# Peptides against a protein of PDB entry 4PN1, part 151

Target 1, 261 residues: chain A of PDB entry 4PN1
Amino acid sequence: KIEMNFLNKPIVPDTTKVISNFLTHYLITEPVEHVEIEAKLGTLIDLETQNRFEFPVMNETILNPEFNLRTRFESDMTASEHKYLNEFLNQAFRDSQKPGRLPFAYKHTKQVDLFYETEDNSRDKIRVSKNQSDNQVLACVKKRRVADLFLYCPNDAFDIRISISDELPVSMPSGNQQPSLTRLKDRVGYVHQEIKIDLTKTTQNDPVYDTTERHELEVEFGNIADLRDRAQKAKDGMEAPLFRRVQLFMDNVRILRREHS

## One batch from the design tools (peptide; made by RFdiffusion4, then SolubleMPNN)

Design b1_p23_1_s3 (from b1_p23_1, 13 letters changed)
Fold by OpenDDE base, seed 1:
Structure b1_p23_1_s3 (fold): chain B 261 residues (1-261), chain A 23 residues (1-23)
Amino acid sequence: as target 1 above (261 residues)
Amino acid sequence: MLDWKKLFEEVKKENELLKKLEE
């Protein structure tokens, strides 16, 4: 008979612990009320060279936010990479419909996001999201980025940014106010075990600048209430449920960041 | 954005403890 290790019990990867603590902080310790937690695939760029940054590590590494590494994160990929991931997820969706599997849910949405300046001219803009087909208002929020955690992944196609955001519902802007930015979003969404995976094509029309396109993939915790409950249990000394959920989330991220054309 | 310092403080403490146990 083979045992898992000399204690014959599961061991938690260090990455899982670090991320779990990060999430617990913004779920429980300094709780964000309308929290969104997502991971985006992208590239850590060296500000000096404008190329992907090179760190003296050989595997997935959470970067210490206390260090100013003079990097930026570009949450973008090529159209070909995005297409490949879409095909990959479509196949995963089909395979999950087979007997003995937990099925994906699938949704395709097209929306327009209108960004407005706030009355107090704060940095945070109001985002009005509408259905692209009938202009039905889907949401009106002010999104604040609270924190980021960056993972450098030297062996994979993408680096990862895990972000904590606060999406505060707000009133619609005044009727005479013009949007400062318009963004079209074509989103294909997959949900598996309450983890959301979104492929999004965005077309941004800036009144001052030319139209730009972006291709993004994000992985999001779909059940924040459950996650908050798990985080609270972790604070109370029962860490296993939180660790399991974070491990699931990260394994999905790891699968996706390895896939490329 | 907030720099999350608490996590790294905990990691440092754990690492220090591990070092002591290895000595």
Scores: peptide ipSAE 0.000, ipTM 0.224, DockQ to the pose 0.257; fails the geometry check
Fold by OpenDDE base, seed 2:
Formats: sequence, structure tokens, C-alpha cells
Structure b1_p23_1_s3 (fold): chain B 261 residues (1-261), chain A 23 residues (1-23)
Amino acid sequence: as target 1 above (261 residues)
Amino acid sequence: MLDWKKLFEEVKKENELLKKLEE
């Protein structure tokens, strides 16, 4: 009989523990009420060179937020990379429909985001999201970025930013207010085991700047209530359920960030 | 905040409908 190790027990990767603790803080310790937790694929850019940062590490590494590493995160990719990932996910979707597998769910959405300034001159704008087809209001929120955790991935095509955000539902802006910014989003969404993967093409028209297009891939926890319950259990001494969920999330992220054209 | 649970349910329903249409 072969054992896993000298304790014959599963071992949790350190990355999983660190991320789990990070999430637990904003789920339980200092709870964000309307929390959104997502990972975006992108590139850590060295502010001095404007190139991808080079850290003296050989594998996936969580950066310590206490250190100023003089980096910025670019949550964008080329159109070709985005297309490749779309094709990859389409194939994964098809394969998951086979007997014995858990199937993906798929949805294609087109929405318009209208941004409004707040009366309080807050840095946070009100975002009204509408369906492009029928102009139905999907959401009206004020989104606040709470925290970020960056993963440098030297062996992969992309680095990762895990973000904690608070999406506070707010009342619609007054009818007399004009949006300061309009953003079109074309989103292809894949859902597997309550993990959401979105490929988004964003088009922004700026009166001062030319039309800009962005291509993003994000991975999000689809069941926050369940995640919060798992985090609470972890605080109570039962960490395994949280670790398993975080590991699933990260494995999906790892698959995606390794794919490149 | 976007109600992801609702969205997931809608996607599931849509997929089920699509399967029925293929049948």
C-alpha cells in the first residue's frame, strides 16, 4: 500500500492557505456586505521599465502587499489571446457535455454600463447596467475596490490579480443626470461548479480619447454565501471545506493562465 | 450587486431549453 506521505494525510498547498486567509478576512473578520471576489488575468508591469516585472522566483508567487514593488496591473490581453481563450473554453464546454462529466453552463450577454458621478463627489461612481437588446436595467450599484492580492506567474502567459470588491446597491440617478462614461460590454460567460469564467470585450467611447477596446478574462466565485459559510467554518477550526473550494478556484485559474496562442 | 445565483439559474434554464430544442 502506498501512502501520500509519512502522516498519510492530504497536504494543503501554502498558496491555498494564504489565499484562504485573505478571503476569510473580508468574508468574516471585516466582512464586506456585498462582496465580489474575482481573479483577473493580466500582467504585472514594472513602473520603471513599463515591461512585465521580473521577480527572482521560479513559480507562482503571491506578492506581499506590505512591500511597494513599484508595479501596476494591466488587466488586458490581445485580441488574439482573447480569441484563443474563447476557443479553448468552447472546447472545454463541449467536452464537459460528455457522459460522466459535469457540464458547463454558457451565456452570451451584451450590456451597456452607464457611469454617473455621485452627489458627494465620491471617487466611486454609480454604475447602471442595462441590457443592450431591450434597455432593461440589470443593476444599479456603487462599486468599491476593497483589496487586491497579486500573483506573479513566471511560467505562464498571465499574472493574476485577486480582487475583493463591494458592490453596493444604490438608487437610480436622477433623470436629469447625464452619464459621465458609457461602456459597452460583450461578455461570454461559462459556469462550472459555481465558478464563473467570463471573457469580456469592453468598448469605451471617450469624447476626448479615441474609442478604446479591452479584452479581459475573469474568474469569479459564483456562490458567495457558500464561500462565506466555508470561511466561517474555517474560523471555527474546520478549514478543509474552504481549502477545497479555494483550490478548485485556483486550479481553474491556473488552467486558464497557462493557455496562450 | 449582480445576483449571480439568479444568473446561474437563468443560464441553466436556457441550457435546458436548448437541449430540448436539439432533441
Scores: peptide ipSAE 0.022, ipTM 0.491, DockQ to the pose 0.014; fails the geometry check
Fold by OpenDDE base, seed 3:
Structure b1_p23_1_s3 (fold): chain B 261 residues (1-261), chain A 23 residues (1-23)
Amino acid sequence: as target 1 above (261 residues)
Amino acid sequence: MLDWKKLFEEVKKENELLKKLEE
């Protein structure tokens, strides 16, 4: 018989614990009502060098939020990288349809996002999302970024930002208001075990830079109610269910951030 | 458990100050 260690008991990686505690805070301790939890692939940029951040570590590392590292996060990739990831996920989708596997679900969405200024001139804008084909309103929300947790990944193509956001449903802007910004979003979504993986191509017109295109990949917890339940159990002393879900989420992120053309 | 909200707000303030200095 082979044992997993000298105690023959599972152990929890420290990364899983740290992320779980981070999530528990915003799920249970100071709960965000309409919480969205996602990880984006991108690059930590050193503000001093304007190059990818370099830190004296050799593996995936959660950056300590107590320290100002003078970095910014760019949630973008090249069109080539984006295309490669799309092909990779398409293959993963096909493979998952085979007997004995849990299948992916697939969804392709094209939408237009209209951003409106609030009457109080707050920094948060109202986003109206419409179906690009028939202009049907899909959502009207005010999104607020609550917190970010950054992972520096020196051995992989991308670094990671885990974000906590509050998506507050709000009333439609008045008919007399004009959007301050319009974005087209072409999103290909893959769902596996309630983890959402989205490849998004965003197009917008900029008066200075003309038409710009952004390519993003995000991984999102698809079942917030379940996650909140797991977090509550963790607060009550039963941490295993939360750890398992966070581990699954992070393993999916780890697979994706290693892929590059 | 860490007070994540407090920590992130502090870092945010510091980053904002740094941005002003870089302008």
Scores: peptide ipSAE 0.000, ipTM 0.256, DockQ to the pose 0.052
Fold by OpenDDE base, seed 4:
Parts: structure tokens; C-alpha cells; sequence
Structure b1_p23_1_s3 (fold): chain B 261 residues (1-261), chain A 23 residues (1-23)
């Protein structure tokens, strides 16, 4: 008979604990009301060198937010990388439809995001999202970035930013107001076990700059209510359910950040 | 090239362990 370890008990990776505590803070301790929790694949750029940040670690490492490392996060990838990930996820989708597996859900959306200045000229803009086909309003929100947690991943193609955001529903801008920015989003979404994986191609027309195209991959907790419940239990001393959900989330992120053409 | 079969099996095992932790 083989045992897991000398205690014969499952153990939780430290990374899982750190992330769980981070989430618990913004779910329970200082709760964000309309919280969005997502991880984006990208690159930590050293502001000094303008190259990918280098840190003397050999594996996935959560960076301490108390330290200003003089970095920026570029949530972008090449078109080829994005295409490869799309193909990869398509295959994963197909495989999940087999008997004995939990199936992916798939959704393809094309939307236009219109950004409006707020009346108070706040830094946060109002975003109106509409379906491109029928102009149906999908959402009208003011998104505020609350916190970020960065993972430096030296062995993988991408670094990770986990973001806590507050997506406050707001009223539609006045009919006479013109958007300051318009973005077209072509989004392919995959959902597995309430974890959302989105591949997004964003096209932005800037009057000053040429049309810019961005390719993003994000992983999001699809069931915030459940996550909040798990976080509450963790706060009350039962951490296992939260750890499990965070581990699932991070495993999906790890799969994706390792995948490249 | 990443051995996805091996990775998936490892992930599966780890998830099973975490499931046991929830019990």
C-alpha cells in the first residue's frame, strides 16, 4: 500500500494558499460587490530594459505586491500564438464531448465596446457593450481595477496577471454623448466546470494611431457566488473547498500558459 | 514539446488528492 506522504494526507501547494488568501480578502474581508476575477496571459516587461522581466527564480512565482518592481504587464500575444491556442482549445472541447467527460460549453460572440467619459471626469470610463449583429446592449458598466496579483512564470510562454475588478452596473450614457473610444471584440469562449476561458481579438480604431489589433486570453471564475461561499467557509476555518476551486482555476491557467506553437 | 498526456494524468491525480482533502 502506497501512502501520499508520511502523514498520509493531501497537502495544498503554497501557491494555492497565497492565491486563496488574496481572493478571500476581496471576496469576504473587504468585499467587492460586483467582483470579476480573471487571469490574463501576457508578459511582465521590465521598464528599464523593455524586455521580459527577469527574476532569479526557477519556477512559477507570485510576486510580492508590496514591492514596486518597475514592471508593466502586456496582456497580448501574437496572432499565431492566439490561433494555436484556439486550435488547442477546440481540440480540448471536442475531447470533452466524449462519454465519461465533463463537456465544454462553447460560445462565439462579436461585440462592440463603446467607452464614454463619466460626468465627473473620473479615470474610469463607462463601457457599453453591444452585440455587433443587432446592436443589443449586453452590458453597461464602469469597471474599476481593484487589485492585481502577478505570477512570474520563467518556464512558460506567458506570465500571469490575476485581477480583481469591480464591474459596477451603471445607467446608459445620454443619447447625445459620443463615445471616446470604440473597440470591436471577437470573442471565443469556452466554459468548463464554471471556469471561463476566452480568446479575444480586439480591434481598435484610434484617430491618432493606426488600427491596433490585440490578441488576449483570459481565464475567469464563472461562478462568483460559489467562490464567495467557498471563501467564507475558508474564513470560518474550512479551507479545503476554496483550495480545490483555486487549484482547478490555476491548473487551467497553467495548461494554457504552457501551450505555444 | 510538452507531454500533455503526462501532464493531464498528473493534474488528474492532483485533483483527486484535493478532492480527498474536501472529504
Amino acid sequence: as target 1 above (261 residues)
Amino acid sequence: MLDWKKLFEEVKKENELLKKLEE
Scores: peptide ipSAE 0.000, ipTM 0.252, DockQ to the pose 0.031; fails the geometry check

Design b1_p23_1_s4 (from b1_p23_1, 12 letters changed)
Fold by OpenDDE base, seed 1:
Structure b1_p23_1_s4 (fold): chain B 261 residues (1-261), chain A 23 residues (1-23)
Amino acid sequence: as target 1 above (261 residues)
Amino acid sequence: MFDWKKLFKEVEEENKKLKELAE
């Protein structure tokens, strides 16, 4: 008989604990009401060199937000990388439909995001999202970035940004107001065990600059209520449910960040 | 806030229909 370790009980990786604490803070301690929690694949860029940031670590490392490392995060990838990930996820989708597996759900959506300035001239813009085909309003929100947690992943193709955002529902802008920015989004969404994986092509028309295209992959917690419940239980001394959910989330992220063309 | 539960349900239902069609 083989045991897991000398205590014969599961052990929680430190990364899981750190992320769990981060999430618990914004779910329970200082709760964000309309919270979105997502991880984006991208690259930590050193502002001095404009190259990928180099840190003296050999594996996945959560960067301490208290240190100003003079970095920026670019949540973008090449079209070829994006295509590869799409093919990878399509295969994962197909494999999950087999007996004995939990199936993916799949949806392809095209939407337009219209950004409007607020009356108070706040930094946060109002985003109106519409279905591209029939202009049906999907959402009208004011999104505020609350916090970021960066993971430097020297052995993988991508670094990770975990973001906490507040998406406050707001009333539609006045009919006389013109959008300051318009973005087209072509999104392929995969859902597995209430974790959402989105591949998004974003096209932005700039009046001064040519049309720019961005390719993004994001992983999001699809059941915030459940996550909040788990976080509350963790605060009450039962941490295992939260740790398990965070571990699941991070394992999905880890799978994706290792894939590249 | 976007209704993720509704979206997930819709996607799952669509996927189920697709599976049934493929069988």
Scores: peptide ipSAE 0.034, ipTM 0.585, DockQ to the pose 0.014; fails the geometry check
Fold by OpenDDE base, seed 5:
Structure b1_p23_1_s4 (fold): chain B 261 residues (1-261), chain A 23 residues (1-23)
Amino acid sequence: as target 1 above (261 residues)
Amino acid sequence: MFDWKKLFKEVEEENKKLKELAE
């Protein structure tokens, strides 16, 4: 007979605990009402060297947000990397359709995002998302970035930013307002076990930006209500359900960040 | 270029049919 360990009980990786606590804070302790929780694949850039950040660690490491490491996060990737991930996810989708597996859901959307300045000149812009084909309004929100958690991943193709955002539904801007920025988004979305994986190609019309096209991969918690429930249970002393969900999320992220062209 | 959207739609339709048959 073989046991898991000397306690014969499952253990939770420290990364899972740290992330779980981070999420619990913004789900329960200081709750964000319309919370979006996503991980973006990208690169931590050292502001001094303008190269990928180098830290003396050998594995996935959560950076302490209390320390200014003089880094920026670039959520962009190459077209080749993006294509590879798309092909990878397509294969994963196909494989998941086999008997005995939990299937992926798939959605392809093409939308235009129109950004409007707020009357109070707040940094938070109103985003109106419309379907490119029929101009149907998909969403009108004011998105506020609440918090970020950065993971340095020296062994993988990408570093990770986990972001907490508040996507407040707001009324449509007045018809007389012109958008300050327009973005075209071609998004391929995959959903597996309520975890959303989005590949997005963004074309920006703002001449101020050096790049007109961006390629992003995002992993998002698709069931916030369930996650909030799990977080509440964790705060009440039952942490296992939250840990399991966070572990699932992070495992998906880990799979993706290891893939490269 | 391979039309992935078409393939995914076909798979979804097939899965739907299979579920209906199982029900």
Scores: peptide ipSAE 0.000, ipTM 0.289, DockQ to the pose 0.012
Fold by OpenDDE base, seed 3:
Structure b1_p23_1_s4 (fold): chain B 261 residues (1-261), chain A 23 residues (1-23)
Amino acid sequence: as target 1 above (261 residues)
Amino acid sequence: MFDWKKLFKEVEEENKKLKELAE
């Protein structure tokens, strides 16, 4: 008989606890009403060197927000890396359709996002999303970034930003308003156990840099209601359900950040 | 209870400054 440790009881990784507490704050303590919780793959850039950030740690590390590390996060990757991840996820999708597995769901979305300035000239823009094929309005929201948590991953291809956002539904802009920015989004979405994995190719016109293309991968909690319930239970002293969900989320992120062309 | 709001506000302010420097 094999035991998992000398107590023969499960233990919770410290990373899971820290992230769980972070999420609980914005789910329960100071709740964000229309919360979106996602992790993006990218690179922590050292502002002094303009290269990938180097810190004296040897594994996945949540950065302490109390320290100014003089970094920025770039949520982008090369077209080659993006293509590789797409192929990887396609294979994972196929494998999951086999008997005895939980299947992926797949969705391909092409949309146009129109950004409008607010009447009060606030920094937050209104985003109108339309289906690219028929121009049907899909959403009209004002998105506000609430908080970020950064993970430095020295052994992997990408670093991670976990973001809390508030997506407030708002009324359509007046017919006389012109968009300040237009973006085309080609999104391939994979859903497994209510965790959403999106590969997004974004195209926009820039007056300085002409047409630019960005390649992003994001992992999102697909069932916020369930997550909020788990967070509430955690606040009430039952932490295990939340820890399990966060662990699942992070394991998916860990798989993806290790993959590269 | 850890004061996440305070810390992340500070980080946001710092990141804003850093972003401006990086541009």
Scores: peptide ipSAE 0.000, ipTM 0.233, DockQ to the pose 0.053
Fold by OpenDDE base, seed 4:
Parts: sequence; structure tokens; C-alpha cells
Structure b1_p23_1_s4 (fold): chain B 261 residues (1-261), chain A 23 residues (1-23)
Amino acid sequence: as target 1 above (261 residues)
Amino acid sequence: MFDWKKLFKEVEEENKKLKELAE
């Protein structure tokens, strides 16, 4: 017979606690009404060296946001890496369809995002998302980035940015307004246990620069209401449901960030 | 109160089963 530890009780990893507290703050303490919570795979770049950030740590580390590390996060990956992840997720999808497994759901979406300036010239733009095939409006929102949490992952192919955003539904821009920016998105979406994994190819036409293509992988909490409920319970002293959900989320992120071509 | 011990046991058992199926 073996025991977990000298107390024979489970413990919660510090990473889980830190992330859970971060989420609880923006779910409950200072609640964001239309919250989106996602993790993006990418690279922390040291602005001084223009190379991947180096810090004297040997494993996954949440960076303290109170310190200006003079870094930027690049959420773009190579086409090869993106393709590899797509193939990896396709295989995971297939395997999950087997008896005894919880299946993935799959969706392929092509959309156009139109960005409009606000009348008050606010920093936040209005985004209108439309389906490319039938021009159906999918969403009209004003998205505001509220907070970021960065994970430096020296042993993995990618670093992680966890972002809290407010996606406020807003009225459609007037017919006289022209988009300031247009983006085409080709998105392959996977959902497993209400965790969304999106592979997105974004094409943008820049009037100054040539057409650019970005390859992104995002992991998102698919059930915000449930997550908020769990966070509320955590504030009330029952933390386990939240910790479990965060652990699931992070394990999926950890699987993905280790994969590379 | 959430029974973490029970959950961890269930997860461990499930992981063992999955590992056996993957072999």
C-alpha cells in the first residue's frame, strides 16, 4: 500500500492556486460581465535580445505581472508547427471517438472580422464577425483586454499567455461607417469536456505592408457560467471544484505546448 | 466538502485503464 504523502491527502499545485486566484479575481472580486478566458501558445520575446526570454528557472513558471520584464508575447507560430498541431489534434479527436472515451466535438469555421472605430475614439474597436459563406453576423462586440498572465515554459516549444477579456455585445455600426481593418479567419475548433481548442489561420491585408498570415492556437474555457459558479464557491471556502477545472484546463495546455514539428 | 482523495483515486484508476488500453 502506498500513500500520497505523509498526510495521505491530496495537495494542490502552486500553479493551480495562482491561476485559480487570478481567475477568481476577474470572475468574482472585480467581475468582468462578459468575460472570455483563454490561453494562447506563443513565445515570450526579450526586448533587449530579441530572442526568446531567458529567466533563471528550470520549469513552467508564472511571471509576476508586477515586474516589467521588458518582454513581448508573440502568439504566432510557424505554418509547420501549426500543421503539426492540427494533425495531432485530429488524431486526438479520432481516438476520443472510441468506446469508453469522452468524444471531441469538431467545428470548422471561416469568418470575416470587421473592425470599426468607435465614435469616442476609444482604444477599443468594435468587431463584427461574419460567416464567410453566407455573410451571417455571428457577433458584434467591443473586446477589451483586462489582464494577462504569462507562463514561461523553458522546457517546452511554447510559452503561454492567459488572458482575461471583456467582450461587450454592442450594436452594429452605422451603415455609413467603413471598417478600419478586415481579417479573414480560418478556424478549426475542438471541444473536449467544455474546453475549447482553436487552431486559427488569420489573414490580414495591411495597406502599408503585404498580406500577413498568422497561425495561432488558443485554449478557452467553454463554460464561463460553470467556471464563475466554481469561483464563487471558492470564495465561499470550497475551492476544490475550481482547482479541478483549472487543473483540467492547464493539463490540456501543457499537452499542446509540448508538441512541435 | 469536496472529496479530493476520491477524485484522485478515480483519476488514477482511469489513467491506469487508459494506459493499459494504449499498450
Scores: peptide ipSAE 0.000, ipTM 0.285, DockQ to the pose 0.027

Design b1_p23_2_s3
Fold by OpenDDE base, seed 2:
Structure b1_p23_2_s3 (fold): chain B 261 residues (1-261), chain A 23 residues (1-23)
Amino acid sequence: as target 1 above (261 residues)
Amino acid sequence: SLLQKLLEEIQKKLEESLAAKVA
């Protein structure tokens, strides 16, 4: 008989604990009401070199936000990388439809995002999302980025930013207000075990610059209520459910960031 | 800072867990 370790109990990696505590803070301790929690694939860029940041570590590492590492995070990837990930996820979707597997759900969405300035000139813009085909309003929100956690992943194609955001539903801007920015979003979404994986192509018309296209991959917790419940249980001393959910989330992220063309 | 508090909480929990296992 083989045991897991000398205690014969599951061990939770430090990464899982750190992320779990990070999430618990914004779910329970200082709760964000309309919280969105997502991980984006991208690259930590060294502001001095404008190349990928190099840190003297050999594996996945959560960066301490208290340190100014003089970095920025770029959530963009190449069209080729994005296409590869789309094909990869399509295959994963197909494989999940086989007997004995839990199936993916799939959704393709095309929307237009209109950004409006707020009356108080706050940094947070109002985003009105409309269906691209019929202009039906899908959402009107004020999104605030609350916190970020960065993972440097030297062995993988991408680094990771985990973001906590508040998406506050707000009233539609006045009919006299013009959008400051218009963005087209073409999103393919995959959902597996309430973890949402989105591939998004964004097209923005800049009056000064030519049309820019961005390619993003994000992984999101699809069931915030369940996650909040798990976080509350963790605060109450039962951490295992939260750890399991975070582990699932991170394993999906790890799979994706390892894939490259 | 927020992270410092989080790390302290983690450390505290780890210490408590360790103490409970040694007792």
Scores: peptide ipSAE 0.000, ipTM 0.175, DockQ to the pose 0.064
Fold by OpenDDE base, seed 3:
Structure b1_p23_2_s3 (fold): chain B 261 residues (1-261), chain A 23 residues (1-23)
Amino acid sequence: as target 1 above (261 residues)
Amino acid sequence: SLLQKLLEEIQKKLEESLAAKVA
């Protein structure tokens, strides 16, 4: 007979606790009303060297937001990396359809995002999303970034940014207003156990940088109501349900950031 | 891959849009 440890009880990794506390703050303590919680794969760039940030650690590490590390996060990857991840997820999708597994759901979406300046000269733009095929309006929102948590991952191809955002539904811009930016968005979405994994290719024309393409992978909590319930229970002293959900989320992120061509 | 196909489609659309701007 083998036991887990000398107490024969599960132990929670510190990473799970830190992330859980971070989420609980913006779900319960200072609640964001229309909250979106996502992790993006990318690279922490050292502003001094313009290379990937190097920190004296040997494994996945949550960076303390109280310290100015003079970094920026680039949420992008190469087309080749993006293609590889798509093939990987397609295989995972197929494997999940086998008996005894929980299946992935799959959706392919093509959108046009139109960005408009706000009348109040806010830094936040209004985004109108339309379906490319029929021009149907899918959403009209003002997205505000509330908080970020960065994970430095020296052993993997990518670092991670976990972001808390507020997606406020707003009225459509006036008919006479022209968009300041137009972006084409091609998204392949996978959902497993209410966790969304999106591969997105965006194309936009920038007056300064010409036509730019971006390749992004994001992992999102698909059931915010359930997550908020778990966070409330955690505040009330029952942390296990929240820890389990955060662990699931992070394990999916860890799988994805380790994959490389 | 599906993503590659999507990327190709987006690239095609970008090329078309660029062509329309230079025309």
Scores: peptide ipSAE 0.015, ipTM 0.362, DockQ to the pose 0.011; fails the geometry check
Fold by OpenDDE base, seed 4:
Structure b1_p23_2_s3 (fold): chain B 261 residues (1-261), chain A 23 residues (1-23)
Amino acid sequence: as target 1 above (261 residues)
Amino acid sequence: SLLQKLLEEIQKKLEESLAAKVA
């Protein structure tokens, strides 16, 4: 008989604990009402060198948010990398349809995001999302980035930003207001065990800047209510359910960030 | 694959959108 370790119990990685605590804070301690929790693949860039950030570590490392490392995070990848990830996820989707597996769900969405300035001239813009096919309003929100947690991943193609956002539903802008920015989004979404994986191509027409195309991959917790329940249980002393969910989330992220063209 | 077709459609729409702005 083989045991896992000398206690014969699962061990929770420190990364899982740190992330779990981070999530618990914004789910329970200082709860964000309309919380979105996502991880984006990208590159942590050193502002001084404009190259990928270098840190004296050899593996996945959560950066302490209390330290200003003079970095920025670029949540973008090349078209070729994005295509590769799409092909990879397509294959994963197909494989998951086999007997004995839990299947992916798949959804393709094309939307237009219209950004409007707020009446109070707040930094946060109102985003109206419409379906490109029928122009139906999908959402009208004011999205605020509440917190970020950065993972430096020296052995992988991408670094990770885990973000806590508040997507506050708001009323539609007045009909006389013109959007300050328009964004076309083409999103291919995969859902597995309530973890959402989205590949998004975004075209933005900036009146000031040239049209930019972005290629993003994001991983999101698809069941916030369940996650909040798990976080509450963790606060009450039962951490295992939360740790398991965070571990699942991070394993999916780890799979994806290792893939490159 | 269906996903590849979707990506191609997205690319096409993006290109069309860009072309429409230049016209």
Scores: peptide ipSAE 0.013, ipTM 0.338, DockQ to the pose 0.011; fails the geometry check
Fold by OpenDDE base, seed 1:
Structure b1_p23_2_s3 (fold): chain B 261 residues (1-261), chain A 23 residues (1-23)
Amino acid sequence: as target 1 above (261 residues)
Amino acid sequence: SLLQKLLEEIQKKLEESLAAKVA
């Protein structure tokens, strides 16, 4: 008979603790009202070399936000990588439908996002989202990025950005306003245990490059109310439920960032 | 900064967690 360790108790990785504390801050301590919490796969780019950032670490590490590492995050991948991940998730979906498993839910959506400037010249634009098929308005929001946490993953195909955003519902722009940007989104969504995994192909017109296409993969907490409840319990001294949910989220992210053709 | 405060809180919680395990 073997034991897990000399205490014979589960141990929580420090990464899980750091992320849990980060989330707790924006869920409970300084709560964001309309919070969205997502992880995007992408690449940390060194601004000096314009190549992937190289840091003297050998595994997944959370970058300290106090240090300016002269990097940018590109939340994009190649069409080939995106296709591979889609095939991978399709197989995972099929396997989850088998007896004894918890099934994925699946949804395919095509959306148009219209971005409008605000009257106060705020950096945050108003986004009106519509169905591509019938032009039905789905949402009108002002999204503000509140905080980011970057994970450098030297052994994997992708680095990770975890973002806290405030998605504030707002009134529709006046009929006289023209959108400053139009974006088409083709999204394939997978949901497993209330964790959302979205593969999104985005097409937009660019003044310089004419038409640009981006391929993104995001992982999102699908039940914010439950997550907030877990975070509150953590503040009250019961951390285990929050740690378990964050561990689940991060394990899904880790699976995805390791996959490559 | 807000980020600095957050990092300090994280560090404090980690230290408390460690202390609770060794006490």
Scores: peptide ipSAE 0.000, ipTM 0.168, DockQ to the pose 0.069

